# Ledger of designs, part 8: peptides against a protein of PDB entry 3ZN8

Target 1, 125 residues: chain A of PDB entry 3ZN8
Amino acid sequence: LEEYDKIQKKMEDVMEGKGKLTLRDVYAQIIALRKMGPLSKVLQHIPGLGIMLPTPSEDQLKIGEEKIRRWLAALNSMTYKELENPNIIDKSRMRRIAEGSGLEVEEVRELLEWYNNMNRLLKMV

## One batch from the design tools (peptide; made by RFdiffusion4, then SolubleMPNN)

Design b1_p9_4_s2 (from b1_p9_4, 7 letters changed)
Fold by OpenDDE base, seed 1:
Structure b1_p9_4_s2 (fold): chain B 125 residues (1-125), chain A 9 residues (1-9)
Amino acid sequence: as target 1 above (125 residues)
Amino acid sequence: RKQALLLLL
């Protein structure tokens, strides 16, 4: 409960322009969500999502859980400085993170692009 | 409470 409330407050502060979302914040959020159970249970806790989204197939849930595991592997291969300031991650750092996580460089790039898009969206709210 | 979880997905 307390860890989730800290993450929520951090997101509110970022939406209010009082901070920046970091990959450390993303990591903490993914871990907090995983403590609630499988992605299927997490989706059940979002009121209105079960009315607007078709119930994900078991295969779609497996793909989503695999994507989360792969992103956690990438995040675990980052330095503290990279987690706090992802903008320093160049091609050399992306390759090191990919090699250390057993991922393709393209998957590390996809995580960083998602993070950049997320920070753009949070500035428009 | 609903808005922070929707942003990760």
Scores: peptide ipSAE 0.040, ipTM 0.694, DockQ to the pose 0.395
Fold by OpenDDE base, seed 3:
Structure b1_p9_4_s2 (fold): chain B 125 residues (1-125), chain A 9 residues (1-9)
Amino acid sequence: as target 1 above (125 residues)
Amino acid sequence: RKQALLLLL
């Protein structure tokens, strides 16, 4: 509960322009959600999600869980400086993170693109 | 409640 409330407050601060979402914030959130159990259980704890999104199939949930595991491997292979300031991650850093996590460079790029899109969305609300 | 939806997009 306390970890989730810290993440909500951080999102509010970013929406108000008082901060920036970091990959450390993303990591903390993924860990907090995973403590609730599998993605299927996490989705059941979000009231009204089933009204806004079609219920994911079991195969879509398995794909989502695998994607989360891969992104955690990438995040665990990042330095504290990269987690706090992801814009310093160049092609050389992406390759090192991919090699250290057992991922393709494209999967590390996809995580960074998702993070950049998320920060844009939070600044437009 | 709308803010937990942002992580899954």
Scores: peptide ipSAE 0.041, ipTM 0.693, DockQ to the pose 0.324
Fold by OpenDDE base, seed 5:
Structure b1_p9_4_s2 (fold): chain B 125 residues (1-125), chain A 9 residues (1-9)
Amino acid sequence: as target 1 above (125 residues)
Amino acid sequence: RKQALLLLL
């Protein structure tokens, strides 16, 4: 509960223009969600998701869990400076992160694109 | 409420 409330407050601060969402914040959130159980259990705790999204199939849940596992591997292969300021991640850093995590460079790029899109969206709300 | 939804997208 306390870790989740800290993350919510950080997201509120970012929406108010008070700071920036970092990959450290993303990491903390993924870990907090994993403490609630598998992605299937986490989805059940989101009010209105079952109205907005079709119930994910078991295969979609497995794909989602594997994607989360891969993103955690990428995040664990980042430096503290990269986690706090992901904008410093150039092609050389991205390749190093991919090699260190056992991922394709494209998967590391996808995580960074998702992060950038999220951080833009939070500033628009 | 909208914030927990954004991580799953």
Scores: peptide ipSAE 0.039, ipTM 0.691, DockQ to the pose 0.339
Fold by OpenDDE base, seed 2:
Structure b1_p9_4_s2 (fold): chain B 125 residues (1-125), chain A 9 residues (1-9)
Amino acid sequence: as target 1 above (125 residues)
Amino acid sequence: RKQALLLLL
């Protein structure tokens, strides 16, 4: 609970233009959500999500959990400098992270693209 | 507050 409130405050600060969301913040969020249980339980705790989204199938939940597991493997293969400033991740670093995590380079690219899209969205709200 | 959690999905 307390770690989750810290991450929410960090997101609110970033939305206000105060600071930057990092991959360290993303990692902390994924870990905090996993402490609440599987993605299925986390989704059940979001008021109004069950009204706005059809209840995910068991297969969609498994795909989501596997994607989270893979992204955690990539994040665990990053250096502290890369987690704090993901913009330094070049093709060489991306390949090293992929090899160290047992992922394809494309999967590491997808995580970085998602992170970049997230930071753009948080600055537009 | 509810929007920041929806953004991870």
Scores: peptide ipSAE 0.037, ipTM 0.697, DockQ to the pose 0.403

Design b1_p9_4_s3 (from b1_p9_4, 7 letters changed)
Fold by OpenDDE base, seed 4:
Structure b1_p9_4_s3 (fold): chain B 125 residues (1-125), chain A 9 residues (1-9)
Amino acid sequence: as target 1 above (125 residues)
Amino acid sequence: RKRVLLELL
């Protein structure tokens, strides 16, 4: 509960233009969500998601959980400087992170693209 | 090996 409230306050601060969302904030969020249980239980606790999305199949939940596992491996392979400022991650850094995490470079690129899109959306609100 | 170490600093 207390870790989740800190993450919500950080998201509110970023929406108010106070500070920036980092990959460290993303990591903390993923860990807090995983403490609530499997992805299926987490999705049940998000108000309004069940109105906009059909109930995920067991296969879709498994794919989503594997994607979260892979993104955590990538985040664990990043330096503190990269987690705090993902914009420094060039092609050389992406390859190092991929090699260190056992992922394809494309999967590291997808995580960074998702982060960039999320950070753009939060600045438009 | 040396290139990966320089990216970690």
Scores: peptide ipSAE 0.021, ipTM 0.589, DockQ to the pose 0.022
Fold by OpenDDE base, seed 2:
Structure b1_p9_4_s3 (fold): chain B 125 residues (1-125), chain A 9 residues (1-9)
Amino acid sequence: as target 1 above (125 residues)
Amino acid sequence: RKRVLLELL
């Protein structure tokens, strides 16, 4: 609970133009949500989500769980400097992270693109 | 081996 509230406050601060969302913040968010259980259990605890999203199929939940595991493997293969400043992650760093995590370079690129898109959206609100 | 160490700094 306390770690989740810190992450929500960090997202609010970033929306207000105070500070920057990092991959460390993303990692902390994933871990905090994972402490609540599998993605299926986490989705059940989000108020209003059951009204806005169709109930995901069991196969969609399995795909989502595997994606979260793969992103955690990538994040665990990053340096502290990369987690705090993801913009330093070049093609060489992406390849190292992919090799260290057992992922394709494209999957590391997808995580970074998701992070960049999230930061753009949070700055537009 | 040396290239991976340089990316960790």
Scores: peptide ipSAE 0.021, ipTM 0.581, DockQ to the pose 0.022
Fold by OpenDDE base, seed 5:
Structure b1_p9_4_s3 (fold): chain B 125 residues (1-125), chain A 9 residues (1-9)
Amino acid sequence: as target 1 above (125 residues)
Amino acid sequence: RKRVLLELL
């Protein structure tokens, strides 16, 4: 609970232009949510998400869990500097992260694109 | 191997 509230406050600070969301914040969020259980249980605890998203099939939940597992492997293969400033991740760093995590470079790119899109959305609210 | 070590610092 307390770790999750810190992450929510961090998202609010970013929306207000008072901060930046980092991949360290993303990592902390994923870990905090995983303490609540599998993605299926986590999604049930998000008010209004069940109204905006169709109830995911069991196979979609398995794909989502595998994607989260792969993103955690990528995050665990990042340096502290990369986690705090993901914009420094060039093609060389991205390849190293992929090789270190046993992922395709494309999967590391997808994580970074998701992060960049989320940061854009938070700044538009 | 040497390039990976330089990116870890």
Scores: peptide ipSAE 0.020, ipTM 0.584, DockQ to the pose 0.023
Fold by OpenDDE base, seed 1:
Structure b1_p9_4_s3 (fold): chain B 125 residues (1-125), chain A 9 residues (1-9)
Amino acid sequence: as target 1 above (125 residues)
Amino acid sequence: RKRVLLELL
């Protein structure tokens, strides 16, 4: 509960322009949500998501859990400086993170693109 | 190896 409330407040502070969303904040969010159980239980606790998405199949939930596991491997292969300022992650850093996590460079790029899109959306509200 | 160590600092 307390960790989740800190993450919500951090998102509100970013929307108000009082802060920047980092990959450290993303990591903390993923860990806090995973304490609530598997992705299926987490999705049940997100208001409004069940109105926009059909109930995911068991196979879609397994794919989503695997994606989260892969993104956590990438995040665990990042430096503290990269987590706090993801914009420093160049092609050399992306390749190092991919090699260290056992991922393709494209998967590390997908995580960074998702982060950039999320951080842009939070600043436009 | 030395380049990876410099990126970790």
Scores: peptide ipSAE 0.021, ipTM 0.586, DockQ to the pose 0.023

Design b1_p9_4_s4 (from b1_p9_4, 6 letters changed)
Fold by OpenDDE base, seed 3:
Structure b1_p9_4_s4 (fold): chain B 125 residues (1-125), chain A 9 residues (1-9)
Amino acid sequence: as target 1 above (125 residues)
Amino acid sequence: RRSALLQLL
């Protein structure tokens, strides 16, 4: 509960322009969600979301959980400076992170693109 | 109520 409230407050601070979402914040969120159980259980605890989203198939949930595990491997292969400032991650850093995590460079790029899109959305609200 | 939708994107 306390870890979740810290993540919510950080998102609110970013929406108010008082901060920046980092990959460290993303890491903390993924770990908090995984401690709460499978993504299906986390989504079921959000009132009104189960009516607005099609329930993912069990196979789609397994694919999503595997993708999150791969992104955690990438995040664990990043330096503290990269986690706090993902914009410093160039092609050389992406390759090092991919090699260190056993991922394709494309998977590291996808994580960074997702982060950039999320951080743009939070600043527009 | 706006914070739960931002966690899914």
Scores: peptide ipSAE 0.024, ipTM 0.611, DockQ to the pose 0.322
Fold by OpenDDE base, seed 5:
Structure b1_p9_4_s4 (fold): chain B 125 residues (1-125), chain A 9 residues (1-9)
Amino acid sequence: as target 1 above (125 residues)
Amino acid sequence: RRSALLQLL
């Protein structure tokens, strides 16, 4: 509960323009969600999402969990400076993160694109 | 608009 409330407050502060969502905040969110249970249980507790999104198949949930595991490996291979300011991650840093995490550079790029899109959405709301 | 999206997150 307390970790989740800290994440929610951080998202509110970002939406109000009082802060920036970082990859450290993303890491904390992923860890909090994993403590609540499998991604399947988390998605079932989001009101209205089960009406607006098709119930993901068991295979889609497994793909999502594997993707989250890979993103955690990438996040664990980042420096504190990169986690706090992901915009400094150039092609050289992205390659180092990929090599250190056992991922393709494309998978690290996808995580950064997702982060950038999320951070844009939070500023538009 | 902000309040409805905060309730979905």
Scores: peptide ipSAE 0.021, ipTM 0.575, DockQ to the pose 0.202
Fold by OpenDDE base, seed 1:
Structure b1_p9_4_s4 (fold): chain B 125 residues (1-125), chain A 9 residues (1-9)
Amino acid sequence: as target 1 above (125 residues)
Amino acid sequence: RRSALLQLL
């Protein structure tokens, strides 16, 4: 609960322009959600999401869990400076992160693109 | 308070 409330406050601060979402914030969020249980239980704890989204199939949940696992491997292969300021991650850093995580460079790029899209969305709300 | 839950999609 307390870790979740910190993540919510951080998101509110970013929406209000009082902060920046970092990959460290993303990491903390993923870990907090995973502590609540399987992705299916996490989605059930989201008021209104179970009403607005079709209940994911068991296969969709497995795909989502594997994607989260791969992104956590990438995040664990990042330096503290990269987690706090993802904009410093160039092609050389992406390759190092991919090699260190056992991922394709494309998957590291996809994580960074998702982060950039998320950080844009949060600033528009 | 816009639900931070729409941000995980």
Scores: peptide ipSAE 0.026, ipTM 0.626, DockQ to the pose 0.326
Fold by OpenDDE base, seed 2:
Structure b1_p9_4_s4 (fold): chain B 125 residues (1-125), chain A 9 residues (1-9)
Amino acid sequence: as target 1 above (125 residues)
Amino acid sequence: RRSALLQLL
């Protein structure tokens, strides 16, 4: 609960232009979600979203969990400077992170693209 | 609008 409130406040600060979302914030969010259970269960408790979101199949939940596990491996292979400033991650850094995490370079690219899309979305709201 | 996006993220 307290870790989740810190993450929400950080997201609010970013939406207000008072901060920057980092991959450290993403890591904290993933860990908090794993402690609270699948985000799909949290979304089912939101009035009106539980009717509009199809309950993910057990197979979709397993695929999502494996993707999160891989992204955690990538995040654990990043330096503090990379976690704080993901924009410094060039092709050489991305390859090192992939090799250190046992991932394909494409999987690390997908994580960075997701982060960039999320950070753009938060700035548009 | 902001609170619904914060619940989705």
Scores: peptide ipSAE 0.023, ipTM 0.603, DockQ to the pose 0.291; fails the geometry check

Design b1_p9_5_s1 (from b1_p9_5, 4 letters changed)
Fold by OpenDDE base, seed 2:
Structure b1_p9_5_s1 (fold): chain B 125 residues (1-125), chain A 9 residues (1-9)
Amino acid sequence: as target 1 above (125 residues)
Amino acid sequence: RRSELLRLL
């Protein structure tokens, strides 16, 4: 609970323009969600979301879990400086992260693109 | 829109 509240407050602060979402924040969020159980169980407790989200098939949950596992491997292969400032991740850093995580460079690129899109979205709101 | 999204988080 306390770690989830810290992550929520961080997202609120970023939406307020009072901070920057980092990949460390993303890592903490993924770990917190994994400790709370499948995101499906958390989303089922939000009034109104359980009616609008199709219950993901067991196969979709497995695919999502594998993607999260791969992203955690990438995040675990990043330096503290890269986690705090993902914009420094160039092609050389991206390749090193891919090699260190056993991922394709394209998968590391996808994670960074997702992060950039999320950080843009939170600033537009 | 911001106040509604903050209420959903």
Scores: peptide ipSAE 0.035, ipTM 0.607, DockQ to the pose 0.171
Fold by OpenDDE base, seed 5:
Structure b1_p9_5_s1 (fold): chain B 125 residues (1-125), chain A 9 residues (1-9)
Amino acid sequence: as target 1 above (125 residues)
Amino acid sequence: RRSELLRLL
């Protein structure tokens, strides 16, 4: 609970222009959510998500859990400097992260694109 | 938009 509240406050501070979301913040969020149980149970407890998103099928939940597992492998292969400032991740760093995590370079690119889109969204709200 | 999202957080 306390770790989750810290992450929510960090997201609010970013929306206020008082900071930036980092991949360390993303990692902490994923771990906090996983401590609450399987993604299937976590998504059921997010208010308003059940109104805005169709109820995912069991297969979609399994795909989502596998994607999160792969993203955690990528995050665990990043340096502290990369986690705090993902914008320094060039093609060489991206390849190293992919090799170190057993992922395709495209999967690491997808994580970084998701992170960039999330930061844009939080600044537009 | 900000006030509605802040209500969901």
Scores: peptide ipSAE 0.038, ipTM 0.602, DockQ to the pose 0.161
Fold by OpenDDE base, seed 4:
Formats: structure tokens, C-alpha cells, sequence
Structure b1_p9_5_s1 (fold): chain B 125 residues (1-125), chain A 9 residues (1-9)
């Protein structure tokens, strides 16, 4: 609960233009969500997601949980400087992260694209 | 819009 409240406050601060969302913040969020239980239980506790998403099938939940696991592997293979400043991640860094995490370079690219899109959305609010 | 998005996070 306390970790979740810290993450919410960080998101609020970013939406107010106070600071930036980092991949370290994303990592902390994923870990906090995983402490709440399986992705199915987590999605039930997020207000507003239950109104826009049909109850995901058990197979969709498994796919989502595996995707989160893969993203955690990528994040664990990043340096502190990369987590704090993801824009320094070039093709060489991306390949190293993929190799270190056992992922395809495309999966690391997808994580970075998701982060960039999220950070753009939070700045437009 | 900001206050509604803050309630969704």
C-alpha cells in the first residue's frame, strides 16, 4: 500500500509538470502491482480499467503476466543511468539489454516505445 | 480533464 501511494504521487507530480517518469518509476510500479497478486486481481483494483476492458480471458491474463515478466527482465538488465534517462539507450545499449535479458531486441524496443508514449501522454495532461 | 485523469491513476 505505501509503495503504491508513492507511485501514485509520482504520477501526479509528473502530470503537474514536476519531474519526469523514469523506467525506475515503471519498475517500482510493476513490483508494487505484483505484490497485490496475479494480474487478474491487480486489474480488479484499478478503478476505470474494469469499465473499458472486458474481463480478460485467462489466456490474455497469462500473456499479460508473461509480458510483464519479460519487461522486468529487460529493466533488470539496464544500468541505473539507463533507468533514470532512457533516451540514452541507443542500438548498442538496446542489443546489450536484449542479450542480458534473453529477449529479442524488438521486445526491448517495444518497452521503450511504450515508455515514450506514456511519458508523452502524461506531459499532455 | 486533469482531475478525471488523476482519479484514474
Amino acid sequence: as target 1 above (125 residues)
Amino acid sequence: RRSELLRLL
Scores: peptide ipSAE 0.036, ipTM 0.615, DockQ to the pose 0.184
Fold by OpenDDE base, seed 3:
Parts: sequence; C-alpha cells; structure tokens
Structure b1_p9_5_s1 (fold): chain B 125 residues (1-125), chain A 9 residues (1-9)
Amino acid sequence: as target 1 above (125 residues)
Amino acid sequence: RRSELLRLL
C-alpha cells in the first residue's frame, strides 16, 4: 500500500510538470503490482478500467504477465543512470541490456518506446 | 477528467 501511494504521487507530480516518470518508477510500480497479486486481481480493483477495457482472457493475462517478466529482466540489466535517465540508452546500451537480460533488442526497444509514449502522455494531461 | 484519470492510474 505505501509503495503504491508513492507511485501515485509520482505520477501526479509528473502530470503537474514537477518531474518526469523514470524507468525506476516503472520498476517500482511493476514490483508493487506483483506484490498485490496477479495482474488480473489488480485490474479488477481499478474502478472504470473494467468498463473501458474488455476483461482480458486468461490467455491474454498470461501473455501480459510474461511480457512484464521480460521487461523486469531488461530493467534489472539497466544501470542506475539508465533507469533514472532512459534517454541516454543508445543502440550500444540497448544491445548490452538485451544480451544481459536474454531478450531481443526489439523487446528492449519496445519497452523504451512504451516508456517514452507514457511519459509524453502524462506530460500532455 | 484529470482527477478521474489520476484515480485510474
């Protein structure tokens, strides 16, 4: 609960322009969600998400949980500087992260693209 | 809308 409240406050600060979302914040969020239980149980506790999103099939939830596990492997292979400032991650860093995590470079690129899109969205609201 | 979106995150 306390970790979740810290993450919400960080998202609020980013939406107010008082900061940026980092991959460290993303990591903390994923870990907090995993401590709360399966993604299915967490999504059920978000009022309104179940109205706007079709309840994912059990297979879609398993695919999502696998993707999150892969992203955690990538995040665990990043340096503190990369987690704090993902914009420094060049092609060489992406390759190192991919090799260190057992992922394809494309999967690391997808994580970074998702992060960039989320950080743009949060700054636009 | 902003406060509702903040409750959804």
Scores: peptide ipSAE 0.044, ipTM 0.614, DockQ to the pose 0.176

Design b1_p9_5_s2 (from b1_p9_5, 4 letters changed)
Fold by OpenDDE base, seed 4:
Structure b1_p9_5_s2 (fold): chain B 125 residues (1-125), chain A 9 residues (1-9)
Amino acid sequence: as target 1 above (125 residues)
Amino acid sequence: RRQALLQLL
């Protein structure tokens, strides 16, 4: 709960133009969601929530969990400077992160693209 | 729009 509230407040602050979303904030969010793992499955069993959120198939959940696991491996292979300022990640850094995480360079690119898109969206709200 | 997105978080 307390870690989740800190992440929500950080997202609110970024939407207010107070600071920036970092990959460290993304890491904290992923860890908080994983700690809630049984609760997210319980929320899918709440009558009426499944009408507003199409319940992902068990296969879509497994694919999502694997993608999150891979993104955590990439994040764990980043330096503190890269986590705080992802814009410094050039082709050489991206390759090092991929090699260190056992990922394809494309998967590291997808994480960075997702981050860039999310950070743009939060600044437009 | 901002307040409705803040309430969804």
Scores: peptide ipSAE 0.024, ipTM 0.635, DockQ to the pose 0.139
Fold by OpenDDE base, seed 5:
Parts: structure tokens; sequence; C-alpha cells
Structure b1_p9_5_s2 (fold): chain B 125 residues (1-125), chain A 9 residues (1-9)
């Protein structure tokens, strides 16, 4: 509960322009969601959302869990400065993170693209 | 829009 409330407050502060979402905030969110169980099960209990969101197949849930595990490996291979300021991650840093996590450079790029898209979305609302 | 998204998170 307390970790989730901190993440929500951080998202609110970012939406107000009082800060930016960091990869440290993303890491905390992933860990909180893993403790609460699959977000898809929580969303299925929200009236109206279970009708509008396609229920992921069991195979789609396994693919999503593996993607999250890979993203956690990438995040664990980042420096504190990179987690706080992901925009400093250049091609050399991406390669080091990929090598340190056992990932492809493309998988590290996809995490950074997702992070950039999330920050854009939170600033548009 | 903001309040509806905050209710969804």
Amino acid sequence: as target 1 above (125 residues)
Amino acid sequence: RRQALLQLL
C-alpha cells in the first residue's frame, strides 16, 4: 500500500509539471505491481474496464512477465545517474547495459522508448 | 481528462 501511494503521488506531481518520472520510479512500480499480482487481474475487477480491455491470453501474460523480467535485468544494470536521468543513456551506455543484463541492445532501446512515451503521455494529460 | 486518468491508476 505505502509504495503504491508513493508511486501515485509521484505520477500526480509529474502530471502537474512538479517533476519527471524516472527509471527508479518505473522500477518501484514494477516491484509494487509484482507484489500486488498481475495488473490485468486488478483491472478485471474494475466495472466497465473488463468489457473494454481484451482479457490477455495466458500466453500473452507469460510474454508480458518475461518482458518485465528482462526490463528489471536492464534496470539492475543501470547506474544511479542513469536511473535518475535516463536521457544521458547514449549508444555506448545502452550497449554496456545490454551486455551487463544479457539482453539485446534493441530490448534496452524499447525500454527507453516506452519510458519516453510514458513521460510524454503524463505531460499531455 | 486528468481526473478520469487518475481514477484509472
Scores: peptide ipSAE 0.030, ipTM 0.642, DockQ to the pose 0.197
Fold by OpenDDE base, seed 1:
Structure b1_p9_5_s2 (fold): chain B 125 residues (1-125), chain A 9 residues (1-9)
Amino acid sequence: as target 1 above (125 residues)
Amino acid sequence: RRQALLQLL
């Protein structure tokens, strides 16, 4: 509960322009969601939301869990400076992160693109 | 709109 409330407050602060979402915040969110169990179970307890979202198939849940595991490996291969300021991650840093995590450079690029899109969305809301 | 999205997250 307390870790989740800290993540929500951080997202609120970013939407209000009082902060910046970092890859450290993303890491904390992934870990908190994994401790709460499948986000699907949390969303099923929200009246009306479980009716509007298709229940992911067991295969879609497995694919999503594997993608999250790969992103955690990439995040664990980043320096503290890269986690706090992802904009410093150049092609050389992406290659080092990929090699250190056993991932393709493309998978590291996809994580950074997702982060950039999320950070744009939170600033527009 | 902002408060409704904050209550959903």
Scores: peptide ipSAE 0.025, ipTM 0.640, DockQ to the pose 0.158
Fold by OpenDDE base, seed 2:
Structure b1_p9_5_s2 (fold): chain B 125 residues (1-125), chain A 9 residues (1-9)
Amino acid sequence: as target 1 above (125 residues)
Amino acid sequence: RRQALLQLL
């Protein structure tokens, strides 16, 4: 609960233009979601949303869990400076992170693109 | 809209 409230406040601050979302914030969010269970189960308890959201198949949940596991490996292979300032991650850093995490460079790129898209979305609302 | 989106995040 307390870790989740900190993440929500951080997202609110970023939406207000107060600070920035970092990959450290992403890491904390992933860990909080893994502790609380799939956000889809929380959304299923919201009246009227559970009938509008397709229940992810067991296979879709497994694919999502594997993707999260791979992104956690990438995040664990980043330096503190990279986690706080993801924009410094060049091709050389991206390759090092991929090699250190046992991932393809493309999977590290996909994580960074997802982060950039999320940070843009939070600034538009 | 913003409060409803903050409840979804």
Scores: peptide ipSAE 0.027, ipTM 0.657, DockQ to the pose 0.198

Design b1_p9_5_s3 (from b1_p9_5, 4 letters changed)
Fold by OpenDDE base, seed 1:
Structure b1_p9_5_s3 (fold): chain B 125 residues (1-125), chain A 9 residues (1-9)
Amino acid sequence: as target 1 above (125 residues)
Amino acid sequence: RRSALLQLL
């Protein structure tokens, strides 16, 4: 609960322009959600999401869990400076992160693109 | 308070 409330406050601060979402914030969020249980239980704890989204199939949940696992491997292969300021991650850093995580460079790029899209969305709300 | 839950999609 307390870790979740910190993540919510951080998101509110970013929406209000009082902060920046970092990959460290993303990491903390993923870990907090995973502590609540399987992705299916996490989605059930989201008021209104179970009403607005079709209940994911068991296969969709497995795909989502594997994607989260791969992104956590990438995040664990990042330096503290990269987690706090993802904009410093160039092609050389992406390759190092991919090699260190056992991922394709494309998957590291996809994580960074998702982060950039998320950080844009949060600033528009 | 816009639900931070729409941000995980």
Scores: peptide ipSAE 0.026, ipTM 0.626, DockQ to the pose 0.320
Fold by OpenDDE base, seed 3:
Structure b1_p9_5_s3 (fold): chain B 125 residues (1-125), chain A 9 residues (1-9)
Amino acid sequence: as target 1 above (125 residues)
Amino acid sequence: RRSALLQLL
């Protein structure tokens, strides 16, 4: 509960322009969600979301959980400076992170693109 | 109520 409230407050601070979402914040969120159980259980605890989203198939949930595990491997292969400032991650850093995590460079790029899109959305609200 | 939708994107 306390870890979740810290993540919510950080998102609110970013929406108010008082901060920046980092990959460290993303890491903390993924770990908090995984401690709460499978993504299906986390989504079921959000009132009104189960009516607005099609329930993912069990196979789609397994694919999503595997993708999150791969992104955690990438995040664990990043330096503290990269986690706090993902914009410093160039092609050389992406390759090092991919090699260190056993991922394709494309998977590291996808994580960074997702982060950039999320951080743009939070600043527009 | 706006914070739960931002966690899914």
Scores: peptide ipSAE 0.024, ipTM 0.611, DockQ to the pose 0.318
Fold by OpenDDE base, seed 5:
Structure b1_p9_5_s3 (fold): chain B 125 residues (1-125), chain A 9 residues (1-9)
Amino acid sequence: as target 1 above (125 residues)
Amino acid sequence: RRSALLQLL
């Protein structure tokens, strides 16, 4: 509960323009969600999402969990400076993160694109 | 608009 409330407050502060969502905040969110249970249980507790999104198949949930595991490996291979300011991650840093995490550079790029899109959405709301 | 999206997150 307390970790989740800290994440929610951080998202509110970002939406109000009082802060920036970082990859450290993303890491904390992923860890909090994993403590609540499998991604399947988390998605079932989001009101209205089960009406607006098709119930993901068991295979889609497994793909999502594997993707989250890979993103955690990438996040664990980042420096504190990169986690706090992901915009400094150039092609050289992205390659180092990929090599250190056992991922393709494309998978690290996808995580950064997702982060950038999320951070844009939070500023538009 | 902000309040409805905060309730979905």
Scores: peptide ipSAE 0.021, ipTM 0.575, DockQ to the pose 0.199
Fold by OpenDDE base, seed 2:
Structure b1_p9_5_s3 (fold): chain B 125 residues (1-125), chain A 9 residues (1-9)
Amino acid sequence: as target 1 above (125 residues)
Amino acid sequence: RRSALLQLL
């Protein structure tokens, strides 16, 4: 609960232009979600979203969990400077992170693209 | 609008 409130406040600060979302914030969010259970269960408790979101199949939940596990491996292979400033991650850094995490370079690219899309979305709201 | 996006993220 307290870790989740810190993450929400950080997201609010970013939406207000008072901060920057980092991959450290993403890591904290993933860990908090794993402690609270699948985000799909949290979304089912939101009035009106539980009717509009199809309950993910057990197979979709397993695929999502494996993707999160891989992204955690990538995040654990990043330096503090990379976690704080993901924009410094060039092709050489991305390859090192992939090799250190046992991932394909494409999987690390997908994580960075997701982060960039999320950070753009938060700035548009 | 902001609170619904914060619940989705």
Scores: peptide ipSAE 0.023, ipTM 0.603, DockQ to the pose 0.287; fails the geometry check

